Peptides against a protein of PDB entry 9GMZ. Designs and how they scored, part 6

Target 1, 343 residues: chain A of PDB entry 9GMZ
Amino acid sequence: TGFPLELLTRPATERLAYFENYTVAHPRLKEVYEILMRTIAEPAGASFIFVYGASGVGKTTLRLRVEQKLTELALPKLESDRARVPVVGIEAIAPESRYFNWKEYYTRALITLEEPLIDHKFDYGVRGISRDNFGKINVESKVVAPALRRALENALIHRHPDVFFVDEAQHFGKVASGYKLQDQLDCLKSLANMTGILHCLLGTYELLTFRNLSGQLSRRSVDIHFRRYCADSPEDVQAFKSVLLTFQQHLPLAETPNLVDHWEYFYERTLGCIGTLKDWLKRVLSDALDREATTITLKDLQKRALSVAQCQKMFKEIQEGERQLSETEADVQNLRSALGLGA

## One batch from the design tools (peptide; aimed at target 1 T23 S242)

Design b1_p9_3_s3 (made by RFdiffusion4, then SolubleMPNN; from b1_p9_3, 7 letters changed)
Fold by OpenDDE base, seed 2:
Structure b1_p9_3_s3 (fold): chain B 343 residues (1-343), chain A 9 residues (1-9)
Amino acid sequence: as target 1 above (343 residues)
Amino acid sequence: LKPIESYIE
């Protein structure tokens, strides 16, 4: 089954929106989704979940699908508890300086947590936090980061989400020194402990630095590796081809393009990352719709492909991340020796 | 080769 054929008579904007909103439940996404949903339901004393993987693997798609499902599952409980928010998700912003902007982080978290449609309005007890006539939170510029933190702690306790998502969480690590990175981790740890809310940090392999810097966080965290598809695995190649087949059926074009025949080219320019693939196809679809084209050609694909130089850079970053996750026999022996267990 | 029919809702 492909896209609804009636879309071919609809405006280009509606056709593009269909494809943008379409999600392929590819094997790696499904696996990570199931692990994440189970871990949120049964944290087993964990305060953190780390979801890491290549840029463009599909972490934001994973987050949005989990947020949707948690919201759906919470609906019956929201009838009795008008103060509850089932889930909250934000994106961490890259710092403009050598310091992470905690004031901006707390402000964004408060704004996202306080849905305008929630009937029960919470008073934060912080001067300079107000609601407009539409129920939207406004934070005055004079409110300092410690006051915003207390407001967020109170809001998280009162709203009691099942999880707090932070996407692009590697941006917490973009600080000038390792000492400051430890302070950021301790800040996050204290927020999770004070609120009792499970935090899920999604990001690139740069999140491995967070895992390795704090033994206390490591004990209280669950790690989820969102892997790309690898060309050296026959099963991964088959899964990647199945994704291409699915996308070609869901491109709202009059003539179905043959993406599968070009699978090696798609793999070369996506490195097995399905988010990168989807974004590439969105750009190409947009161009095709603008030209009122009946299909997508190889030339259309080439026009919007990442450069070889960009792919080489991305691949080096992936290889370094995958290397850091490879437990060597030597690493096991070193740990055993350090523990006094011997070889 | 089969399409992936399952939606993660």
Scores: peptide ipSAE 0.176, ipTM 0.846, DockQ to the pose 0.514
OpenDDE base, seeds 1, 3, 4, 5: peptide ipSAE 0.122, 0.037, 0.038, 0.070; ipTM 0.809, 0.721, 0.726, 0.797; seed 3 fails the geometry check

Design b1_p9_3_s4 (made by RFdiffusion4, then SolubleMPNN; from b1_p9_3, 7 letters changed)
Fold by OpenDDE base, seed 1:
Structure b1_p9_3_s4 (fold): chain B 343 residues (1-343), chain A 9 residues (1-9)
Amino acid sequence: as target 1 above (343 residues)
Amino acid sequence: LQPIPSSIR
């Protein structure tokens, strides 16, 4: 079934919002979702989950779907435990300097964890942290990073989320020296250990650097690779075409566009990344709705496509990440073979 | 070629 036909009589904003909120449960998303949900339920002593993959593969969509599911599963318990938050998710900000801004990180985490809808007011034990009349957290500028950390530790312990999500987590690695990178990892490790809260770091293949730098984190981490669709795999091509077929049925336009016939062009300009595909189609849909168009054309697609130069840059970054993973898998196989463990 | 469901079951 496609989009609700009643949307054709609705405002452009509602039609666009429908498509924005629509999620295709494509095979790679479903697989990673199932692995992530299982790992959150049974972390087996892990303190970290690393979810890595290409930019635009759909990591934010994965996070949002997991957050929704964890919230739904927690609802019966939240009626009895008014202090509990089922999940907390933040996006890591790129550092403006050679140093990660921990003060800003802790502030954003506290603001996100302490949503206004929670009736149970917690005293953070930190002067300069308050709630406004709407229950929103206010942090005074005078509050220092160590005090914000203690407040976050106390809040995480009290609210006891099943997982703490950090999106764009590669930004923790954007530090000028290897020593500073180790300090950032030790800081994250300490936060997870002090709170007992499982941390899930989502990011690009730059997260592989975190896996390799800390043998202690590696022992307490689960790795999840969110793969793109590959054109050299007939199964992946079929899945990608099925995604295009699904999106064409869910574009709220009077005439269903034929996206599937242009699958190679869509693949060329998305590199098999479904998030990139959805964002592209969203831009094209917005343009079509602004013109009150009945459908979208190849020219409309071309107008909003990533340039060949952008795709070439993104593809090089993907190939480097996939190479590093392939080498790591080969190294594991070589290690297993050297240990007398069968391949 | 078949459409993919929206629900992650």
Scores: peptide ipSAE 0.131, ipTM 0.852, DockQ to the pose 0.506
OpenDDE base, seeds 2, 3, 4, 5: peptide ipSAE 0.076, 0.086, 0.108, 0.115; ipTM 0.833, 0.843, 0.837, 0.847; seed 5 fails the geometry check

Design b1_p9_4 (made by RFdiffusion4)
Pose (drawn by RFdiffusion4):
Structure b1_p9_4 (pose): chain A 343 residues (1-343), chain P 9 residues (1-9)
Amino acid sequence: as target 1 above (343 residues)
Amino acid sequence: SSITTEPAS
């Protein structure tokens, strides 16, 4: 397999768009996708899905692909319920203040729930907020956060989304003190419990500070780790080389450059994160198409790679996250002994 | 449109 040969006659813009729209279902992503879809289809009391992963591992692409896939299920379902949004997805806003702005979060979440059939919803539940009949949801600055949250809860319970996505969930950790971390997530827990809607939280390894704050949160959450490819296990190395081969075969050029020979350097500057690899390859391809190059040279790769210091910071954070998420037989035995079960 | 492919062997 490979890129369509017809693209060679087409201008560089078509090649670049093709490579941008090209995706690879590498094993780690496939497994994480399968687990996430299975868990969304049947939460069974869980009120959170944590998706931990390093920067550039593909959390956002996963969110977009699962959103698109779930939207497919909604079309047959719509014949039964005319007013139902299948999936709602938003991004956590990094606040300018010391603490996360819950009022802005509620405002944006309610705005994202705009539908053309707004007549079906009628009143949101509290005065002061309504659509301006121009297709935009208007909220008043005098409306307080408890009333806005109540309106969001009513809107969510009415629409009943399958899953609620909060991309970049590490921004929830912006707090004004050292004790507000548990409350920051308890608010979202209460919202999810009352609305009966699973809140899937995606973020980098900084989200691990939101892991096990309380036993209630521990039971109301499901952990999904989007592990990067590690050079320690040969199988992961084989997979990383294989992803490079797929990219080598699928980037539009006159002749396919050799990328497997430079797999070590790629791993050095990407740490196995597939998104970081694709971004680099797309940048190099764009640089090469400017000069109409027939192949990719190592010099081109080196020109637009990542700095050593940046990769050192990436690895430090990844090592800390993998250390915190590691699970061994020793932990299982310790828990067995402390539980008094034995063996 | 998005195109998805399995890894090469």

Design b1_p9_4_s1 (made by RFdiffusion4, then SolubleMPNN; from b1_p9_4, 6 letters changed)
Fold by OpenDDE base, seed 4:
Structure b1_p9_4_s1 (fold): chain B 343 residues (1-343), chain A 9 residues (1-9)
Amino acid sequence: as target 1 above (343 residues)
Amino acid sequence: MRIEVDPAK
């Protein structure tokens, strides 16, 4: 089914918002969604879930869909337990300095956890954390990182989310030394252990460095690889073409553009990453709506495409991540063979 | 929120 035809008579803002809110349920997204939902429901003693994959593969879309579903599933329980938050999701910020800003992280986590709509007020036990007249959390500048951590621990225990999402979690790894990276992992591990809350870290293949550094985290972590579509797989090519077909049907334009005929160009400039594809199409749609255009042309696509240099850089990062995973899989097979376990 | 998969045959 295509977009609602009544959108063609609506303002450009509504037409764009429709496409922005539209999600293609492509095979890899469904697979990872089902694995993630099952793992959240039955963590089996895991404290961490790692979701890793290429930049622009769709990890943020995955997170938002899981957050929505967990919220929907929790609604009947939230009527009886007004203190509960079903899910909390934050994005890790790249530090401006050589050091990750834990104070900012804890502050953002607290603000996100304490949405104004939560009727049940919680005392954080920390001076300098208050709610304003609008129910927003205010953290005074004098509050130190250890106090904010305790406040977050208490808030997580009290609100008891089914999962704590951290998007762009590779930003924890942007520390100048391997030692500091271990300390950060130990901090996250301690937070998960102290609260009993399952943490899901979503990020690029740089998250594999976290997996390798902590043999202790590995024992209490579930790994989920969100793969891109590969051009050397006929099934993946067909899935990618199907996504293009679905997007062309859901672009709220008077004339349906033929995206599928340009699938190779779309693949070249997205590397099989559906998030990158969607963001590209959003930019192109926005431009088309601003011009009151009836359709999207190849020139419109070219104007908003990633440069070849950007794609080459992204592809090198993907190849390195895929290589590291393949080596890890080979190491597991070698270990199994060495143990006398059949491959 | 409709997650529609059009099976492109």
Scores: peptide ipSAE 0.010, ipTM 0.487, DockQ to the pose 0.443
OpenDDE base, seeds 1, 2, 3, 5: peptide ipSAE 0.009, 0.006, 0.009, 0.000; ipTM 0.462, 0.407, 0.456, 0.405; seeds 2, 5 fail the geometry check

Design b1_p9_4_s2 (made by RFdiffusion4, then SolubleMPNN; from b1_p9_4, 6 letters changed)
Fold by OpenDDE base, seed 5:
Structure b1_p9_4_s2 (fold): chain B 343 residues (1-343), chain A 9 residues (1-9)
Amino acid sequence: as target 1 above (343 residues)
Amino acid sequence: MVVEVEPAK
């Protein structure tokens, strides 16, 4: 089924919003979604979930869909426990400086946990943290990072989310000169242990460097690789073409563009990353709607495509991440073989 | 809205 035909008579803003707000449930997204939902339901003593994959593979889409589902599942319990928040999700910010800003991280986490709709007043026991007249948390500039951490620990314990999501978590790896990346890991590990809250870190393959520093995290972490579609796999190519078919049916244009016939060009400029594909099509759709165009042409696609140089850089980063994972998988297989365990 | 992927021919 395509888009609702009534959208063709609606404003450009509503047509664009339709395309922004729908999610294509592609095979890799479904697979990772099911694994993540199962792991959150039954963490089996895990304190961390690591979700890693290429930039633009769809990690933020995954997070948002899991957050939505966890909220829906929690609704019956929230009526009896008004203090509970079912899920919390933040994005780690790239520091302007060469070091991760923990004060900003804790502030953003607290603001997200204390949505205005939460009736249950919580005293953080920290001077300079208050609620405004709208119920929004206000953190005074004088509040130091250790005090914000204690406030966040208490808030997480009191609100008891099923999971705490941190998107773009590779930014925790940005340490100042003289600091150890291990100290950042120990800080996160301590936060998870002190609160008893499952943490899910989503990031690029740079997150692997962070994950691999702690052999102790390996015993208390679940790893989820969100793979891109690979052109050397016939199944992946078919899945990618099916995604293009679905997108072309859901572009709210008078004439359905033929995206599938250009699948190789779409693959060249997205590297099999569906988030990159959606963002590209969103830009092209916006341009088409601004011109009151009936369809999208190859020239319209070319105007908003990533450059070859951008794709080459992204591909190099992907290849390095995939190589590191392949080496790890080979090492596990070699160890199993040496132990007399079947592959 | 979540849309299921339609198989390309």
Scores: peptide ipSAE 0.191, ipTM 0.877, DockQ to the pose 0.442
OpenDDE base, seeds 1, 2, 3, 4: peptide ipSAE 0.175, 0.048, 0.155, 0.162; ipTM 0.870, 0.760, 0.862, 0.867

Design b1_p9_4_s3 (made by RFdiffusion4, then SolubleMPNN; from b1_p9_4, 5 letters changed)
Fold by OpenDDE base, seed 4:
Structure b1_p9_4_s3 (fold): chain B 343 residues (1-343), chain A 9 residues (1-9)
Amino acid sequence: as target 1 above (343 residues)
Amino acid sequence: MRIEVEPAV
């Protein structure tokens, strides 16, 4: 089934918004979605979920779909418990300095927890946190990071989300020393323990460094690998072609472009990452709509493609992450064999 | 929101 044909008579903004909001349910996204939803429903004493995979694999799309589903499932309960927030999701910001800005992190988390539509005012117990006339949280500059942490702990306890999402969580690791990374993990662990709220960290393969540094987090964490599609797997190639077919049918253009015939070029410039593919097609669609074009061409694709140098850099980062995972799996197998547990 | 998977070509 393609896009609604009525979109061809709509403004370029509506046509673009349709494609932006469209999500292909590709096999890896479905698999990770089902695992993540099950783990959130039954965390079995886990305090953390780590979702790691290549940049542009679709982790943000996964998060947004889980947030939507958790919100939909909570609606009947929210009528009786107006203080509850079903889910909270933030993106970790890359620090401008050598130090992660915890004050900014706590402020953003508090602002996200306190949607203006929540009728029940919560007192954070912290002076200098207020709501404006529009219900937005205002944090005075004088409020220090330890006070913001206590406010966030109290807010998480009061709002009781099923999960707290942190996207781009590899940015916690951008600290100049291994000791500071451990301190960041201990800070997050303390927040999860004090609130009883399950934390889900989504990020690149740099999150594997977090897994390896904290033997205590490993006991209370669930790991989810969001894999890309690999060109050496016939099944993965077929799944990637099916995604291209679905996208070509959902591009709101007068003439359906043939993306599938160019699958190798799409694979070369996305490395099997569906998020990278979608973002590329969004840019190309925007350009086509601005020109009132009936279709997209290979030249239009080439104009918005990642450079070979960008793809080579991204591929090296992917290979290093996949290697680290393979070594970890081999180490587990070696440990099992050494324990006399069969392969 | 419909998560459609179209069949493989």
Scores: peptide ipSAE 0.012, ipTM 0.491, DockQ to the pose 0.446
OpenDDE base, seeds 1, 2, 3, 5: peptide ipSAE 0.007, 0.007, 0.007, 0.006; ipTM 0.458, 0.449, 0.463, 0.440

Design b1_p9_4_s4 (made by RFdiffusion4, then SolubleMPNN; from b1_p9_4, 5 letters changed; failed a check: a repeat of another design)
Amino acid sequence: MTIEVEPAK

Design b1_p9_5 (made by RFdiffusion4)
Pose (drawn by RFdiffusion4):
Parts: C-alpha cells; sequence; structure tokens
Structure b1_p9_5 (pose): chain A 343 residues (1-343), chain P 9 residues (1-9)
C-alpha cells in the first residue's frame, strides 16, 4: 500500500492535505481506543474516565475519532429521540487567575450544547439565559455560577449525552491553595453523579495529581493509560519501526525515503510518541515540498527537529508519569497481605 | 476526509 500516485500531478497543497488527513492505527492507540469505547458503551457507575498520556501521544486524535464513531450510533437512535446530542466535547480553559474559573467552564459547556431544535428544550431552568434567536446562546453576566450549573445540569439531563469529553483536563489543577485539589474534582464528581453522565477527562501526565485523592473518587473513576512506545521492550521497538515504515510508504514524494535506517534518531527526538513523530514528518514534508524535493534527507529531518533540552524535559515528565502509573506483582501481594486474604 | 491505515508488517 501507499499514497495515491495521482497526487504527484496535483500541487503541493493537495499532498500536504493528504498527509495531514492520514492516520495510523498503531497497536497502542488501537488498544486504548478499544478500551475507551468499551468503557463508554457501559460505564456502570463510573463517573470518570482518565486518559493519561504523554504530550503528543494522540489523546486529542483519539477524542476526535471516538466522537466521530459515536456520532454514527446516534443517527439510528435519532429516529426514536428527536432531541439528543450523542457526544459533547470541550476543552478546559487555563485560567488567568490563580484558580480555575468554574463560571466560565459552565458557560462554555452550556454554549457547546446549542442545537437548532432549541424549541424542544424550552426554558433552561433559570432566568437570565436564553438563545437570542440568532443561533447563539446568550448568558447574563449577573447570573451566578450555582444557577448556571443548575441550568447545565438540567440541560444535560434533558439531552442525555452518551459521554462528556473534557480535553486538557490538567487545567483543573490550577488552584489558589494546596488543599483545593480534592474539591476541584469533587465538584465535577457531583455534577457527573447528578446528571448521570460519564465525564471523560483527557490530559498529560500532570493529570496524575488527580488520580487517587479519595476512595470515593477512586471508585468513581476508570484509569486508561495511553502509553508511549518504549525502547526497552523489543516488541514496542518493532512497532515503532513499523509505524515509521507506514509513514515512509505513505508520505507523498517522487521516491520513498528510507526512514527505518534512522529509527534510532527518530526515537531519540520523539520518545515513541506517534503524534510528535507525525508532526515532525509533516513539518519536514512541508519544508521539502517548498523546494519540490524528490526525497527526504537526514539534513531536512535535523533542520526541523526538536531541541535536546525539550526532549530532556519530555523524558523527565514521561519517566515521572510512568513511574507513578507502574503496577507490579509486589503491589498486588502487598494489597493481598494488608487485606488479610492471604495468597 | 480522514484516511485510516494499519501499520505495515
Amino acid sequence: as target 1 above (343 residues)
Amino acid sequence: SFVHTEPAS
């Protein structure tokens, strides 16, 4: 397989768009996708899905793919319920203040729930907020956060989304003190419990500070780790080289450059994160198409790679996250002994 | 549109 040969006659813009729209279902992403879809289809009391992963591992692409896939299920279901949004997805806003702005979060979440059939919803539940009949949801600055949250709860319970996505969930950790971390997530737990809607939180390894704050949160959450490819296990190396080969075969050029020969350097500057690899390859392809180059040279790759210091910081954070998320037989035995079960 | 592909063997 490979890129369509017709693209050679087309201008560089078509080649670049093709490569941008090209995706690879590498094993780690496939497994994480399968686990996430299975868990969304049946939460069974869980009120959170944590998706831990390094920067550029593909959390956002996973969110978008699962959103598109779930939207497919909604079309047959719509014949039964005319007013139902299948999936709602938003991004956590990094606040300018010391603490996360819950009022802005509620405002944006309610705004994202705009639908053309707004007549079906009627009143949101609290005065002061309504659509301006121009397709935009208007909220008043005098409306307080408890009333806005109550309106969001009512809107969510009415629409009943399958899953609620909060991309970049590490921004929830912006707090004004050292004790507000548990409350920051308890508010979202209460919202999810009352609305009966699973809140899937995606973020980098900084989200691990939101892991096990309390036993209630521990039970109300499901951990999904989007592990990067590690050079330690030969199987992961084989998979990383294989991803490079797929990219080598699928980037539009006159002749396919050799990328497997430079797999070590790629791993050095990408740490196995597939998104970081594709961003680099797309940048190099864009640089090459400017000069109409027939192949990719190592010099081109080196020109637009990542700095050593950046990769050092990436690895430090990744090592800390993998160390925190590691699970061994020793932990299982310790828990068995402490539980008094034995063996 | 998005193109989805399995890795090469």

Design b1_p9_5_s1 (made by RFdiffusion4, then SolubleMPNN; from b1_p9_5, 6 letters changed)
Fold by OpenDDE base, seed 5:
Structure b1_p9_5_s1 (fold): chain B 343 residues (1-343), chain A 9 residues (1-9)
Amino acid sequence: as target 1 above (343 residues)
Amino acid sequence: MVIEVEPAK
């Protein structure tokens, strides 16, 4: 089924909002979603979940859908436990300096944990943390990182979310030395252990560096690889074409554009990343709506495509990540074989 | 809104 035809008579803003607000449930997203939901429900003593994959693969979409679902599932319990937050999700900020800003991280985590308005007042036990008249957390500039950490620990214990999401978690790795990276991991591990809250770190393949540095995290972590679609896999190509067909049917335009016939060009400029594809189509749709165009042309696509140089850079980063995983998979197979276990 | 992927022919 395509978009609601009544959208063609609606304002451009509403037509664009329709396209922005739907999620294409592509096979890899569904797979990772089910694994993630199951792992959150039954962490089996895990303190961490690592979700890694290419930039633009759809990790933020995954997070938002899981957050939505966990919120929906928690609604009956929230009626009886007004202190509970079902889920909390933040995006890690790229440090402006060579060092990760923990003060900013804890501040943003606290602010996010207290949104939406929870009727139950909680005293964080830290001077300079208050609620405004709208119940939003205000953190005074004088509050130091160790105090913010204690406040966050207490808040996480009190609110007891099913999971704490950190998107763009590779930014924790932007430290000047390997020792500092280990210290960052130990800080995160300590936060998870002290609160008893499951942490889910979503990021690029740079997140694998975190996984490899802590043999202790590995024993208490679940790894989820959010793969892109690969052109060397007939199944992946078919899935990618099916996604294009679905987008084609759900572009609120008078004339349905033929995206599927251009699948190779879409693949070339997205590297099989559906988030990148959606963002591209969103830009092109916005341009088309601004011009009151009846359809999207190849020329319209070309105007908003990533450059070849951008795609080459992104592809190199993907290949390095996929290589590291392939080496790890081979090492596991070799270990299993040496142990007399089947591959 | 979640849209299921339709298989391309």
Scores: peptide ipSAE 0.194, ipTM 0.893, DockQ to the pose 0.441
OpenDDE base, seeds 1, 2, 3, 4: peptide ipSAE 0.169, 0.170, 0.164, 0.166; ipTM 0.883, 0.884, 0.883, 0.883

Design b1_p9_5_s2 (made by RFdiffusion4, then SolubleMPNN; from b1_p9_5, 6 letters changed)
Fold by OpenDDE base, seed 2:
Structure b1_p9_5_s2 (fold): chain B 343 residues (1-343), chain A 9 residues (1-9)
Amino acid sequence: as target 1 above (343 residues)
Amino acid sequence: MTIEVEPAK
């Protein structure tokens, strides 16, 4: 079933919002969603989940859908436990300096954890943390990172989320030295251990470097690879075409555009990443709505496509990540063989 | 809203 036809009579903003707010449950997203939900429900002593994949594969969409689902599942329990927050999700900010800003991280985490709608107030045990008249947390500039950490630990313990999401978590790895990267991992590990809260780090393949540096995290982490669709797989090509078909049916335009016939061009400019595809179509839809167009054309697509140079850069980053994973798989296979475990 | 993928024919 396509979009609601009544949208054609609605304002451009509402038509665009429809397209923005729906999620195509494509096979890779569904697979990773089910694995992630299962792992959150039954972490089996894991303290970390790593979700890695190409930029624009849909990791943020995955996070948001899991956050929504965890919130929905928690609603009956939240009536009895007014202190509980079911899930916390933040995006890690790229450091402006060669140092990760932990003070900012803790502050943002506290602010996100303590939404104004939470009636249950508790003492953070830290001077310079207050709530305004609307219950919003204010952190004074004088509050130091160790104090903010203690406040966050107390807040996480008190609110007891099922998971703490950190999107763009590769930004933890953007530090001047491997030693500092280890210190950051140890800091995160300590936070997870002290709070008993499961942490899920979502990021690009740069997160693999972060993951591989801590042999101690390996024992307490679950890895989830969010794969793109690959053009060398007939099944992946068919899935990608099916996604294009679904998108074309859900573009709120008077005439259904033929996206499927251009699947190779869509693949060329998205590298099989559905998030990149959705963002591209969103831009094209916005342009079409602004000019009151009945459909979108190849020319409209070309106007908002990533450049070949951008795609080449992104593809190189993907190939490097996929190579690292393939090497890891080979290393596991070699280790198994060396241990006398069959292939 | 979540939409299931329709198979391309």
Scores: peptide ipSAE 0.148, ipTM 0.878, DockQ to the pose 0.461
OpenDDE base, seeds 1, 3, 4, 5: peptide ipSAE 0.137, 0.133, 0.121, 0.138; ipTM 0.871, 0.871, 0.860, 0.870

Design b1_p9_5_s3 (made by RFdiffusion4, then SolubleMPNN; from b1_p9_5, 6 letters changed)
Fold by OpenDDE base, seed 5:
Structure b1_p9_5_s3 (fold): chain B 343 residues (1-343), chain A 9 residues (1-9)
Amino acid sequence: as target 1 above (343 residues)
Amino acid sequence: SVIEVDPAK
């Protein structure tokens, strides 16, 4: 089934919002979603989940869908436990300086965890943390990072979310000269251990470097690789074409554009990343709606495509990440063979 | 909303 035909008579803003707000449940997203939901339900003593994959593969979409589902599942329990927050999710910010800003991270986490609508209020025990007249958390500039950490630890214990999500978590790896990336890992590990809250870090393949530095995290972490679609796999090509067909049917335009016939061009400029594809189509749809166009053309697609140079850079980053994972898989097989365990 | 993927023809 396509988009609601009534959208064709609606304002451009509503037509664009329809396309922005729906999620295509593509095979890789479903697979990773099921693994992540199962792991959150039964962490088996894990303190961390690492979700890594290419930029634009759809990690933020995955997070938002899991947050929605966990919220829905928790609703019956929230009536009896008004202090509980079922899930908390933040995006780590790239530091303006060469250093990750922990003070900003803790502040954003507290603001997100302590939403204005939550009825049950608690005292953080920290001077300079208050609620304004609208119930919004206010953190005074004088509050130092160690005090904010203690406030966040207390808040996480009190609210007891099933998981704490950090999107763009590769930004924890942005450390200055003289600081060890290990110290950042130990800080996160300590936060998870002190609170008893499962942490899920979502990010690019740069998270592999972060994970591999802590041999201790390997025993208490679950890894989830969110793969792109690969053109060398007939199944992946068919899945990618099916995603294009679904987008084609759900573009709120008077004339259905033929995206599937251009699948190779879409693959060339997205590298099999569905988030990149959706963002490209959003830009093209926005331009078409601004012109009151009945359809989109190849020329409209070309105007908003990533450049070949951008795609080449992204592809090199993907190849390096996929290589590191393949080497790890080979190392496991070599270890099994060396142990006399059958392949 | 969530939309299921239609099989490509």
Scores: peptide ipSAE 0.172, ipTM 0.879, DockQ to the pose 0.464
OpenDDE base, seeds 1, 2, 3, 4: peptide ipSAE 0.056, 0.126, 0.120, 0.144; ipTM 0.781, 0.864, 0.857, 0.866

